# Designs tried in a protein design run: peptides against a protein of PDB entry 5VJI. Part 27

Target 1, 62 residues: chain A of PDB entry 5VJI
Amino acid sequence: NTLVVLHKSGLLEITLKTKELIRQNQATQAELDQLKEQTQMFIEATKSRAPQAWAKLQASLT

## One batch from the design tools (peptide; made by RFdiffusion4, then SolubleMPNN)

Design b2_p15_2_s4 (from b2_p15_2, 4 letters changed)
Fold by OpenDDE base, seed 5:
Structure b2_p15_2_s4 (fold): chain B 62 residues (1-62), chain A 15 residues (1-15)
Amino acid sequence: as target 1 above (62 residues)
Amino acid sequence: SELDQLQAQVQAALA
């Protein structure tokens, strides 16, 4: 049985761990993208010095 | 059986 062989060889564990790492990588990438967007909002707020820009940034952080 | 247990584990991991 292929599944039994994969389990006994350790390849199944590696495969499942790889799948989990891919999931974690995707989650981390999403957080990074959000941080990049928030950083851009911060830059815009500092340039405009408008209260509305700061309010927009604050809303994105909540 | 061992095979049944393994199949259940795989199914749970894929869910």
Scores: peptide ipSAE 0.047, ipTM 0.669, DockQ to the pose 0.013
Fold by OpenDDE base, seed 3:
Structure b2_p15_2_s4 (fold): chain B 62 residues (1-62), chain A 15 residues (1-15)
Amino acid sequence: as target 1 above (62 residues)
Amino acid sequence: SELDQLQAQVQAALA
């Protein structure tokens, strides 16, 4: 059947690996985006004497 | 058995 053919041809492994790589990439991208946001908050906090800027950054690190 | 294992793997991957 089709599933067995896909398995034996190696295409299923490639497909599953691709899906996993996409998942990992998405997770890494999310972490990267979060880090970028935290970096921006850090920059803003360093430029500001407003305690709320530091509080905002601190809250984001939890 | 191979088909059963493959079906289980696919099901697990989709879950």
Scores: peptide ipSAE 0.046, ipTM 0.671, DockQ to the pose 0.014
Fold by OpenDDE base, seed 2:
Structure b2_p15_2_s4 (fold): chain B 62 residues (1-62), chain A 15 residues (1-15)
Amino acid sequence: as target 1 above (62 residues)
Amino acid sequence: SELDQLQAQVQAALA
């Protein structure tokens, strides 16, 4: 059948691997975005000298 | 069989 042909040709393996790589890329991008936000909160905390800004940063690091 | 293994792999990948 078609599925067996796709498997034997190697196309199915490439497709499934591509899907997994996309998932991993999305997860890595989310972590990167979180780090960027934490960096911004750190910058704002140092600029404002407000305890509330430091509290917000601390909460984000948990 | 090869088809059974393929079906299991696809199901695992989609889970």
Scores: peptide ipSAE 0.049, ipTM 0.678, DockQ to the pose 0.014
Fold by OpenDDE base, seed 1:
Structure b2_p15_2_s4 (fold): chain B 62 residues (1-62), chain A 15 residues (1-15)
Amino acid sequence: as target 1 above (62 residues)
Amino acid sequence: SELDQLQAQVQAALA
């Protein structure tokens, strides 16, 4: 049986672990992208000194 | 059996 061979060889474990790592990496990347966006909002708020820019940043942090 | 356990694990991982 192919699955049994893959299991005993360790290849199936590596494959499944790789899928999980890809999933975790995608989740972490999403968090990183959110942080980058928030950082950009912060930079824009400091540059403009406009209340609406700070309000936009505040909304993103809630 | 080992195959049954493996199939269950694969099914859980793909769910």
Scores: peptide ipSAE 0.047, ipTM 0.669, DockQ to the pose 0.014

Design b2_p15_3_s1 (from b2_p15_3, 8 letters changed)
Fold by OpenDDE base, seed 3:
Structure b2_p15_3_s1 (fold): chain B 62 residues (1-62), chain A 15 residues (1-15)
Amino acid sequence: as target 1 above (62 residues)
Amino acid sequence: SSAVAQAEKLLQELE
């Protein structure tokens, strides 16, 4: 049993912590990607001077 | 054991 082997070797805690860190990293990366997208929409809105671009940005912030 | 069961639960929560 892999779980038993990991536990006895002391690697289970590391494995679990690693999985948790990966999950947290993925969540943080998703938030970062969203922020980057919102930043891009902001830049495009400032360049386009079009109300539609601002509306798109506003919708993304909800 | 109880520790194994707890670890399995934690693994499932992280999956």
Scores: peptide ipSAE 0.048, ipTM 0.648, DockQ to the pose 0.014
Fold by OpenDDE base, seed 1:
Structure b2_p15_3_s1 (fold): chain B 62 residues (1-62), chain A 15 residues (1-15)
Amino acid sequence: as target 1 above (62 residues)
Amino acid sequence: SSAVAQAEKLLQELE
């Protein structure tokens, strides 16, 4: 069957590995985006010198 | 196992 053919050809392993790498890339990108947002909040907190901005940053880090 | 079961497993693993 198709699954057996994919397995024997090596394409199944490549497909599964590719999907896993895509998933890992998506997870890493999400973490990077979160860090970028937190960095922006940190910059805004330092510029505003307002307790509310620091509170917002602290809430995001929790 | 059946071909159907194998196909379903593959689809689940590809999600």
Scores: peptide ipSAE 0.035, ipTM 0.607, DockQ to the pose 0.013
Fold by OpenDDE base, seed 4:
Structure b2_p15_3_s1 (fold): chain B 62 residues (1-62), chain A 15 residues (1-15)
Amino acid sequence: as target 1 above (62 residues)
Amino acid sequence: SSAVAQAEKLLQELE
């Protein structure tokens, strides 16, 4: 069957490893996007000097 | 049905 053929050829291991790497990459990208958003809120807070902007940033860090 | 079961198992392993 297909599973046996993939296993014997070594492609099953490669496929599973590739899927795991994609998952890890997506998780890392999500963390990076969150950091980018927090950085933007920090920049806006420093520009506005408004308490509301700092409160927004603080809420994002929880 | 055996082929379908094998395909479903493979899909679960690839998730």
Scores: peptide ipSAE 0.033, ipTM 0.590, DockQ to the pose 0.012
Fold by OpenDDE base, seed 5:
Structure b2_p15_3_s1 (fold): chain B 62 residues (1-62), chain A 15 residues (1-15)
Amino acid sequence: as target 1 above (62 residues)
Amino acid sequence: SSAVAQAEKLLQELE
């Protein structure tokens, strides 16, 4: 079957590794998005100089 | 076969 052919050719291992890399990439992208959001909150806190903005940033970092 | 079943399990785990 197709799975056996993939295994014998070495493509199955590559396929599995590719799927794992995609998962890791998605996790890294999520961390990057979180950092971008935190950066935006930091920018807003510095602009407003309001305690509430800093409190919001601090809450996001917990 | 056992090998096919194992490969399918690995694919499922990475899904």
Scores: peptide ipSAE 0.049, ipTM 0.647, DockQ to the pose 0.014

Design b2_p15_3_s2 (from b2_p15_3, 10 letters changed)
Fold by OpenDDE base, seed 3:
Structure b2_p15_3_s2 (fold): chain B 62 residues (1-62), chain A 15 residues (1-15)
Amino acid sequence: as target 1 above (62 residues)
Amino acid sequence: SQQVQQLQQLLQQLE
C-alpha cells in the first residue's frame, strides 16, 4: 500500500505540508503583487501630477 | 485501526 508506505516514511506529512506552504505562498504572492501594483500607481501619480492618476490609485485602495 | 486513525488525523491537520 503506497499510502501506508508514504505515511510510515514521513513523506506524506512532508508532501502535505509542502502543498500547504505552496498555497500560503501563492496567497502571499498575490497580496504582494497587489501592493506592487498600488506602489506603481503611486509612483505614476507622483510623476504625472494628473488628477486621474490619483483617482486611479484611490480606486485601487477601496 | 490506530494507524488509519492517525492518518486521518494527520490529513485533517495538514489539508
Scores: peptide ipSAE 0.061, ipTM 0.671, DockQ to the pose 0.013
Fold by OpenDDE base, seed 4:
Structure b2_p15_3_s2 (fold): chain B 62 residues (1-62), chain A 15 residues (1-15)
Amino acid sequence: as target 1 above (62 residues)
Amino acid sequence: SQQVQQLQQLLQQLE
C-alpha cells in the first residue's frame, strides 16, 4: 500500500521529521511572540506614570 | 509483520 511505499522510499521518515520540525518551530515562535509582548509592556511601563502599567507587566511575568 | 513493526517503531519515534 501507499504507506509501505512511503516507508521504503524514505519519504515517510522525512515527512514525519518535517512535521516535528514544524511543531518545534511553532513552539519557539510562540515563545518569541510572548517575549515581544512582554518587551512592549516594559516599554509602555517606562513611558507611563501609571503604576498599573508596572502591575500589568509584573502580572505577565508570573 | 516485521515490516509493520518497523513502521510502528518509526511512527513512535517521530510522531
Scores: peptide ipSAE 0.066, ipTM 0.673, DockQ to the pose 0.013
Fold by OpenDDE base, seed 5:
Structure b2_p15_3_s2 (fold): chain B 62 residues (1-62), chain A 15 residues (1-15)
Amino acid sequence: as target 1 above (62 residues)
Amino acid sequence: SQQVQQLQQLLQQLE
């Protein structure tokens, strides 16, 4: 069957490893997007000098 | 069989 052929060829291991790498990449991308948002809030806080902007940033880091 | 056992171990490691 197909599963046996994939195992014998080594492609099954590569396929499963690729699936795991895709999952890890998606998780890392989500963390990166969160960091980008926090960076934007930091930039806005420095520009406005408003306590509300700093409070918003602080809330995002907790 | 040994082949089935090896496949089962591989699946456990990669999931």
Scores: peptide ipSAE 0.059, ipTM 0.668, DockQ to the pose 0.013
Fold by OpenDDE base, seed 1:
Structure b2_p15_3_s2 (fold): chain B 62 residues (1-62), chain A 15 residues (1-15)
Amino acid sequence: as target 1 above (62 residues)
Amino acid sequence: SQQVQQLQQLLQQLE
């Protein structure tokens, strides 16, 4: 049985740990992407001086 | 089969 072999070899534990790390990485990446987007909106707001750009940034921070 | 069943149960909890 392959499942038993994986468990005895330690590869099952590694597989589960890898899945957890992937999950954590995905969560961190999502936060990073959000921060990048907010940073871009901030840059655009400072450049354009348009009230709409600031409103868009403000909405993203709430 | 008992060992396989226990391992599958563990996987279900940890995944």
Scores: peptide ipSAE 0.049, ipTM 0.647, DockQ to the pose 0.012

Design b2_p15_3_s3 (from b2_p15_3, 10 letters changed)
Fold by OpenDDE base, seed 4:
Structure b2_p15_3_s3 (fold): chain B 62 residues (1-62), chain A 15 residues (1-15)
Amino acid sequence: as target 1 above (62 residues)
Amino acid sequence: DAAVQQAQQLLQQLE
């Protein structure tokens, strides 16, 4: 049984931990991408000084 | 098999 061999060798634990770290990395990357987008909307709002740009930014923060 | 059950439980926790 391959799964039993992986468990006994410790490679199963490493594999499962690696999958968890990949998942956490993906979640953190998504949060970072959202922050980058919000930062861009903030920059555009400051440049335009238009109420509509600030409203768009506010909507993204909810 | 206890190792299979443990692996299945760990996989479920990672979902």
Scores: peptide ipSAE 0.049, ipTM 0.661, DockQ to the pose 0.014
Fold by OpenDDE base, seed 2:
Structure b2_p15_3_s3 (fold): chain B 62 residues (1-62), chain A 15 residues (1-15)
Amino acid sequence: as target 1 above (62 residues)
Amino acid sequence: DAAVQQAQQLLQQLE
């Protein structure tokens, strides 16, 4: 049984930990991408000084 | 096998 061999060798724990780290990395990357988008909207709002750009930013922060 | 069952439970938690 391959799973039993992986467990006894400690490789299963490493595999599971790696999978968890990948999941955490993906979640962190999604948050980072959202922050980057919000930052861009903030920059555009400051440049344009248009109420619509600020409204768009505000909507993104809800 | 207890090790298999434990591994399956851990996999399900990570999926």
Scores: peptide ipSAE 0.050, ipTM 0.658, DockQ to the pose 0.014
Fold by OpenDDE base, seed 3:
Structure b2_p15_3_s3 (fold): chain B 62 residues (1-62), chain A 15 residues (1-15)
Amino acid sequence: as target 1 above (62 residues)
Amino acid sequence: DAAVQQAQQLLQQLE
């Protein structure tokens, strides 16, 4: 049984921790990407001075 | 075994 072998070797804990870290990294990356997009929309809103660009930014923050 | 069952439960939560 692979699970038993992993448990006895201590690799199961490492594997599970690695999976958790990957999940957390993915969540953090998604938040970072969202922030980057919002930052870009903010930059575009400041450049265009168009109310529509500000409305788009506002909608993204909701 | 209890340890295997616990590990399986934790694995399922991380999947």
Scores: peptide ipSAE 0.053, ipTM 0.654, DockQ to the pose 0.014
Fold by OpenDDE base, seed 5:
Structure b2_p15_3_s3 (fold): chain B 62 residues (1-62), chain A 15 residues (1-15)
Amino acid sequence: as target 1 above (62 residues)
Amino acid sequence: DAAVQQAQQLLQQLE
């Protein structure tokens, strides 16, 4: 059984840990992308001084 | 085998 061999060799633990790290990396990347978008909206709000740009930023932070 | 069953459960939790 391949799973038994992986367990006994320690590779199963490495595989499970790798899967968890990939999941965490994906979550962190999503948060980073959201922060980049929010940062861009903030920059645009400061440049335009338009109430609508601030409203858009506020909506994104809710 | 209990070890196989446990490993399968752990794999499912990480999917």
Scores: peptide ipSAE 0.052, ipTM 0.655, DockQ to the pose 0.014

Design b2_p15_4_s1 (from b2_p15_4, 13 letters changed)
Fold by OpenDDE base, seed 3:
Structure b2_p15_4_s1 (fold): chain B 62 residues (1-62), chain A 15 residues (1-15)
Amino acid sequence: as target 1 above (62 residues)
Amino acid sequence: SAQVQQLQQLLQQLE
């Protein structure tokens, strides 16, 4: 069957490994996006000097 | 049977 052919050809392993790498990449990207957002909140807090902006940043770090 | 078990192990490792 198709599954056996994919396994014997090595394509199944490549496919599953690719899926895992995509998952890991997505997790890393999410962490990076969080850091970028926190950096932006820090920049906004320094610009506005408003207590609300600092509170927002603080909430993101907890 | 051995081939099926090998495939199952591979699937479990990579999924």
Scores: peptide ipSAE 0.059, ipTM 0.660, DockQ to the pose 0.013
Fold by OpenDDE base, seed 4:
Structure b2_p15_4_s1 (fold): chain B 62 residues (1-62), chain A 15 residues (1-15)
Amino acid sequence: as target 1 above (62 residues)
Amino acid sequence: SAQVQQLQQLLQQLE
């Protein structure tokens, strides 16, 4: 069967490692996107000088 | 087969 063939060829290990790398990449991308959003909120807070904008930023950092 | 099932079990733990 296909599983046995993949194991014997070494492709199964590569496939599993690739899946793990994809998962790690997705997690890192999510953290990066969150940082980008927080950066934008910081920029908006500095521009508006409104206490509400700073409160919004503070809430996002918890 | 039993061998394939055992390998699948191992793969599930490594995923």
Scores: peptide ipSAE 0.046, ipTM 0.636, DockQ to the pose 0.012
Fold by OpenDDE base, seed 1:
Structure b2_p15_4_s1 (fold): chain B 62 residues (1-62), chain A 15 residues (1-15)
Amino acid sequence: as target 1 above (62 residues)
Amino acid sequence: SAQVQQLQQLLQQLE
């Protein structure tokens, strides 16, 4: 049984932990990308001084 | 038996 061999060797735990870390990394990357986008909206709002740009930023932060 | 239970716990926690 392959699962038994993997479990006894510790490789199954490593494999499953790796999968979890990949999932967490993907979630963190998504949050980081959102923060980058919000930062860009903030920069544009400060530059344009347009009410619509600030409204767009505010909507993204809710 | 204990090893099987440990495997089941790992699967439950990580999947």
Scores: peptide ipSAE 0.061, ipTM 0.670, DockQ to the pose 0.013
Fold by OpenDDE base, seed 5:
Structure b2_p15_4_s1 (fold): chain B 62 residues (1-62), chain A 15 residues (1-15)
Amino acid sequence: as target 1 above (62 residues)
Amino acid sequence: SAQVQQLQQLLQQLE
């Protein structure tokens, strides 16, 4: 069947590895996006000097 | 048969 053919050709292993790499990349991207958001909150806190901005940053780090 | 079974296990783990 098709699955056996893909396995014997090596394409299935590549496909499954690619799927795993995509999943890992998505997880890493989510962490990166969170870091970017925290960085932006830090920048805003330094610019505004408002205690509420620092409170927002502190809450994001918990 | 053993090869097909191994492939089925890999698919189950990664899907």
Scores: peptide ipSAE 0.062, ipTM 0.673, DockQ to the pose 0.013

Design b2_p15_4_s2 (from b2_p15_4, 11 letters changed)
Fold by OpenDDE base, seed 2:
Structure b2_p15_4_s2 (fold): chain B 62 residues (1-62), chain A 15 residues (1-15)
Amino acid sequence: as target 1 above (62 residues)
Amino acid sequence: DKKVKELEALLKQLE
């Protein structure tokens, strides 16, 4: 059957590994996006010198 | 098909 053919050809393993790599990439990208946002809040806090901007940054550091 | 269901379960875990 199709599953046996995929397994014997190695394509099943490649498919499963590819899906795992996509998931890991998405997780890493989410962490990177969070860091970018925190960096932007830090930049804004340094520019504005407003206590509210520092409070916003502090609240994001969870 | 048992094998199809097993594959579907594995794919769902990777979503």
Scores: peptide ipSAE 0.049, ipTM 0.665, DockQ to the pose 0.014
Fold by OpenDDE base, seed 5:
Structure b2_p15_4_s2 (fold): chain B 62 residues (1-62), chain A 15 residues (1-15)
Amino acid sequence: as target 1 above (62 residues)
Amino acid sequence: DKKVKELEALLKQLE
């Protein structure tokens, strides 16, 4: 069957590894997006000097 | 398409 052919050709291992790398990439991207948002809140807090902006940042880090 | 779906199911079991 096709699965046996993929295994014998080595493509099954590559396919499974690729799927895992895609999953890890998606997880890393989510962490990066969160960091970008936190960075933006930090920038806004420094610009406004308002305690509310710092409170928003603190809430995002807890 | 059927064979592709069968392969995808098998790959999901190995995930």
Scores: peptide ipSAE 0.049, ipTM 0.638, DockQ to the pose 0.014
Fold by OpenDDE base, seed 4:
Structure b2_p15_4_s2 (fold): chain B 62 residues (1-62), chain A 15 residues (1-15)
Amino acid sequence: as target 1 above (62 residues)
Amino acid sequence: DKKVKELEALLKQLE
């Protein structure tokens, strides 16, 4: 069967590792996107000096 | 196409 052929050729291990790396990359990208958003909210809070902007930033960190 | 679908099914079982 296909699974046996993949295992014997070594491609199964590579395929499973590739899937795991894709998953890890997606998780890291999500964390990076969140950090970018938080950074933008911080910049806006410093510019506006409005309590509401700081409250919005604080809510994003909790 | 059939072999690709079979592989995809096997990969889902290993998740």
Scores: peptide ipSAE 0.045, ipTM 0.632, DockQ to the pose 0.014
Fold by OpenDDE base, seed 1:
Structure b2_p15_4_s2 (fold): chain B 62 residues (1-62), chain A 15 residues (1-15)
Amino acid sequence: as target 1 above (62 residues)
Amino acid sequence: DKKVKELEALLKQLE
């Protein structure tokens, strides 16, 4: 049984851990992308001085 | 190949 061999060799644990790390990496990347977007909105708000841009930023932070 | 498919199915359930 391949699954048994993978388990006994420790490769199953590594495979499962790798899957978890990939999932965590994807979540962290999503948070990073959100931060980048919020940073851009902040930059635009400071440049435009428009209350609408600040409102947009405020909404993104809720 | 059958065992590989079984493993893939099990791994998918753990997602």
Scores: peptide ipSAE 0.045, ipTM 0.639, DockQ to the pose 0.014

Design b2_p15_4_s3 (from b2_p15_4, 12 letters changed)
Fold by OpenDDE base, seed 2:
Structure b2_p15_4_s3 (fold): chain B 62 residues (1-62), chain A 15 residues (1-15)
Amino acid sequence: as target 1 above (62 residues)
Amino acid sequence: SALVQQLQQLLQQLE
């Protein structure tokens, strides 16, 4: 069947590996986006020196 | 195509 052909040709392994790499990339990107947001909150907190800005940052780090 | 759809279904099952 088609699945057996894909397996024997190596294309199935490549496809599954590609899917896994995409998944890992998406997870890493999500972490990076979160870090960027937290960094921005930190910058704003340091600039304003307002207690509410620090509270917002602290809440985001939980 | 039906074949492409079938392959996509199989790949989803293998996730």
Scores: peptide ipSAE 0.034, ipTM 0.639, DockQ to the pose 0.014
Fold by OpenDDE base, seed 5:
Parts: sequence; structure tokens; C-alpha cells
Structure b2_p15_4_s3 (fold): chain B 62 residues (1-62), chain A 15 residues (1-15)
Amino acid sequence: as target 1 above (62 residues)
Amino acid sequence: SALVQQLQQLLQQLE
């Protein structure tokens, strides 16, 4: 049984752990991208000094 | 190929 061999070799555990880490990494990357976007909106708000830019930033934080 | 597909399906069920 190939699955039994995979389990006994430890590769099954590594594979499952790797898949979980990839999933977690993808979730963390999405959060990071959102933070980067919010940071950019903050920078633009400070540059433009326009109320619209601050409103846009505020809306993104809710 | 069939064995690989079966293993992939099993791994997917274990996610």
C-alpha cells in the first residue's frame, strides 16, 4: 500500500504540514497586501491633503 | 497515473 509507505516514511506528515503552511502563508500574504494598500492610501492622503483621500482611507479601515 | 490520482484525492480529503 503506497499510502502506508508514504505514512511510514514520514512524507505524508510533511506533505500535509506543507499544505497547511501554504494555506497559512496565502492568508498572511492577503493580510499583508491589504495593509500595503492601506499604507499607500495613507501616504496619498498625506500628500494630497484632500478630505476625499482621508475619507477613502477611513472607509478602508472599517 | 491512476495511483497518483488516488493519492491526490486522499490527500485532498485530509486537508
Scores: peptide ipSAE 0.037, ipTM 0.636, DockQ to the pose 0.013
Fold by OpenDDE base, seed 1:
Structure b2_p15_4_s3 (fold): chain B 62 residues (1-62), chain A 15 residues (1-15)
Amino acid sequence: as target 1 above (62 residues)
Amino acid sequence: SALVQQLQQLLQQLE
């Protein structure tokens, strides 16, 4: 049984852990992308001084 | 390659 061999060798654990880390990395990347977007909205709000830009930023932080 | 694909399928089910 190949699966048993993978388990006993520790490779199955490494594979599953790697998959979990990839999933966590994807989640972290999504949070980072959101932060980048919020940062951009903040920059635009400070530059334009338009109430709408600040409202948009505030809505994103809620 | 068939064995590798089968293993990949099994690993996907173990997520």
Scores: peptide ipSAE 0.034, ipTM 0.638, DockQ to the pose 0.014
Fold by OpenDDE base, seed 4:
Structure b2_p15_4_s3 (fold): chain B 62 residues (1-62), chain A 15 residues (1-15)
Amino acid sequence: as target 1 above (62 residues)
Amino acid sequence: SALVQQLQQLLQQLE
């Protein structure tokens, strides 16, 4: 059947590996986006010199 | 096609 053909051709392994790489890429992108947000909050905290901005940054790091 | 969709579901379960 089709699944056996995919397995024997190596396409099944490639497909599964590709899906895993996509998942890992998505996880890494989420971490990067979080870091970007935290960096922005840090910049805002330094500009405002307000304790509330630092409190917001601290809360984001939990 | 229906077959492609079925294969996609199987691949998701194998992840």
Scores: peptide ipSAE 0.042, ipTM 0.646, DockQ to the pose 0.015

Design b2_p15_4_s4 (from b2_p15_4, 13 letters changed)
Fold by OpenDDE base, seed 2:
Structure b2_p15_4_s4 (fold): chain B 62 residues (1-62), chain A 15 residues (1-15)
Amino acid sequence: as target 1 above (62 residues)
Amino acid sequence: SSQVQQLQQLLQQLE
């Protein structure tokens, strides 16, 4: 069957490794996006000097 | 086959 053919050809291993790399990439991208958002909140807090902006940043870091 | 079953189990664990 297809599974046996994929295993014997080595494509199964490549497929599984690719799926894992995609998963890791997605996780890293999510962390990066969160950091970008936090960085923006930090910039806004420093510019406005408003306590509300700092409170928002602090809440995001918890 | 036993091999197919083993590979399916491995796939399920790695997915």
Scores: peptide ipSAE 0.055, ipTM 0.665, DockQ to the pose 0.012
Fold by OpenDDE base, seed 1:
Formats: sequence, structure tokens, C-alpha cells
Structure b2_p15_4_s4 (fold): chain B 62 residues (1-62), chain A 15 residues (1-15)
Amino acid sequence: as target 1 above (62 residues)
Amino acid sequence: SSQVQQLQQLLQQLE
């Protein structure tokens, strides 16, 4: 059957590995986006000197 | 049979 052919050719492994890498990439991208947002909150906190800006940053880090 | 079992395990790990 087709599944056996894909397995023997190695294409199934490549396909499944690709799917896993896409999933990992998406997770890493989400973490990166979160870090960017936290960095922006830090910048705004330092600029404004407002306690609420620091509180917002602190809440995001919990 | 062994190859089929290995494939099933691989599929399960990546689901």
C-alpha cells in the first residue's frame, strides 16, 4: 500500500519530521513574540517612570 | 511486523 511505500522510501519520516519542526517553530515564534512584548513594556516603563507601567511589566513576567 | 510496529510508534509520537 501507499503507506508502506512512503515508509520504505523515507518520505514518511521526512514528512512527519517536517510537521514536528513546523510545530516547534511555531512554539519558538510565540516565545519570541512574548519576549518582544515584554521588552516593549520594559522600554515603556523606563520612559514613563509610572508605577503602573512597572506593575504591568511585572505582571507579564509571572 | 516489526517495521509496522515501529511505524505505529513513530506516528503516535508525532501526533
Scores: peptide ipSAE 0.059, ipTM 0.676, DockQ to the pose 0.013
Fold by OpenDDE base, seed 4:
Order: structure tokens, then sequence, then C-alpha cells
Structure b2_p15_4_s4 (fold): chain B 62 residues (1-62), chain A 15 residues (1-15)
């Protein structure tokens, strides 16, 4: 069957590893996006000097 | 094809 052919050719291992790498890349990208958002909130807090902006930043870090 | 879709579902289960 197709699964046996993929296993014998080595393509199954490559496919599964590729899927895992995609998953890890997606997780890393999500962390990066969160950091970018937190950085923007920090910049806004420093500009406004408003307690509400600092409270928003603090809430994002919990 | 149906076979490709079935294989994709199998690969998702093997993650």
Amino acid sequence: as target 1 above (62 residues)
Amino acid sequence: SSQVQQLQQLLQQLE
C-alpha cells in the first residue's frame, strides 16, 4: 500500500519531520508576534505616560 | 484525489 511505499522510500520519515518542523515554526512565530505586540504596548506606554497604558502592558505580561 | 486526502488524514494522526 501507499504507506509501505512511503516508508520504504524514506519519504514517510521526511514528511513527518517536515510536519513537525512546520508546527514548531508556527509556535515560534506566535511567540514572536506576541513579543512584537508587547514591544508596541511598551512604546505606547513610554510615549503616553498614562497609567492605563502601563496597566495594559502589565496585563499582557501575565 | 480521494487517496491523497486519505493519506493526509493519516499523516495528521501520526503527528
Scores: peptide ipSAE 0.051, ipTM 0.643, DockQ to the pose 0.015
Fold by OpenDDE base, seed 5:
Structure b2_p15_4_s4 (fold): chain B 62 residues (1-62), chain A 15 residues (1-15)
Amino acid sequence: as target 1 above (62 residues)
Amino acid sequence: SSQVQQLQQLLQQLE
């Protein structure tokens, strides 16, 4: 059957590894996006010098 | 076959 053919050809292992790499890439991208947002809040805190902006940053780091 | 069943189980665990 198709599953046996994929296994014997080596494509099954590649397919499963590719799926895992995509999942890990998505997780890493989410962490990167969070870091970008935190960086922006830090920049805004330094510009405004307002306690509220620093409070927002602190809350995001919990 | 035993091989097909084993591969199906592995696929299910790794998905």
Scores: peptide ipSAE 0.056, ipTM 0.666, DockQ to the pose 0.012

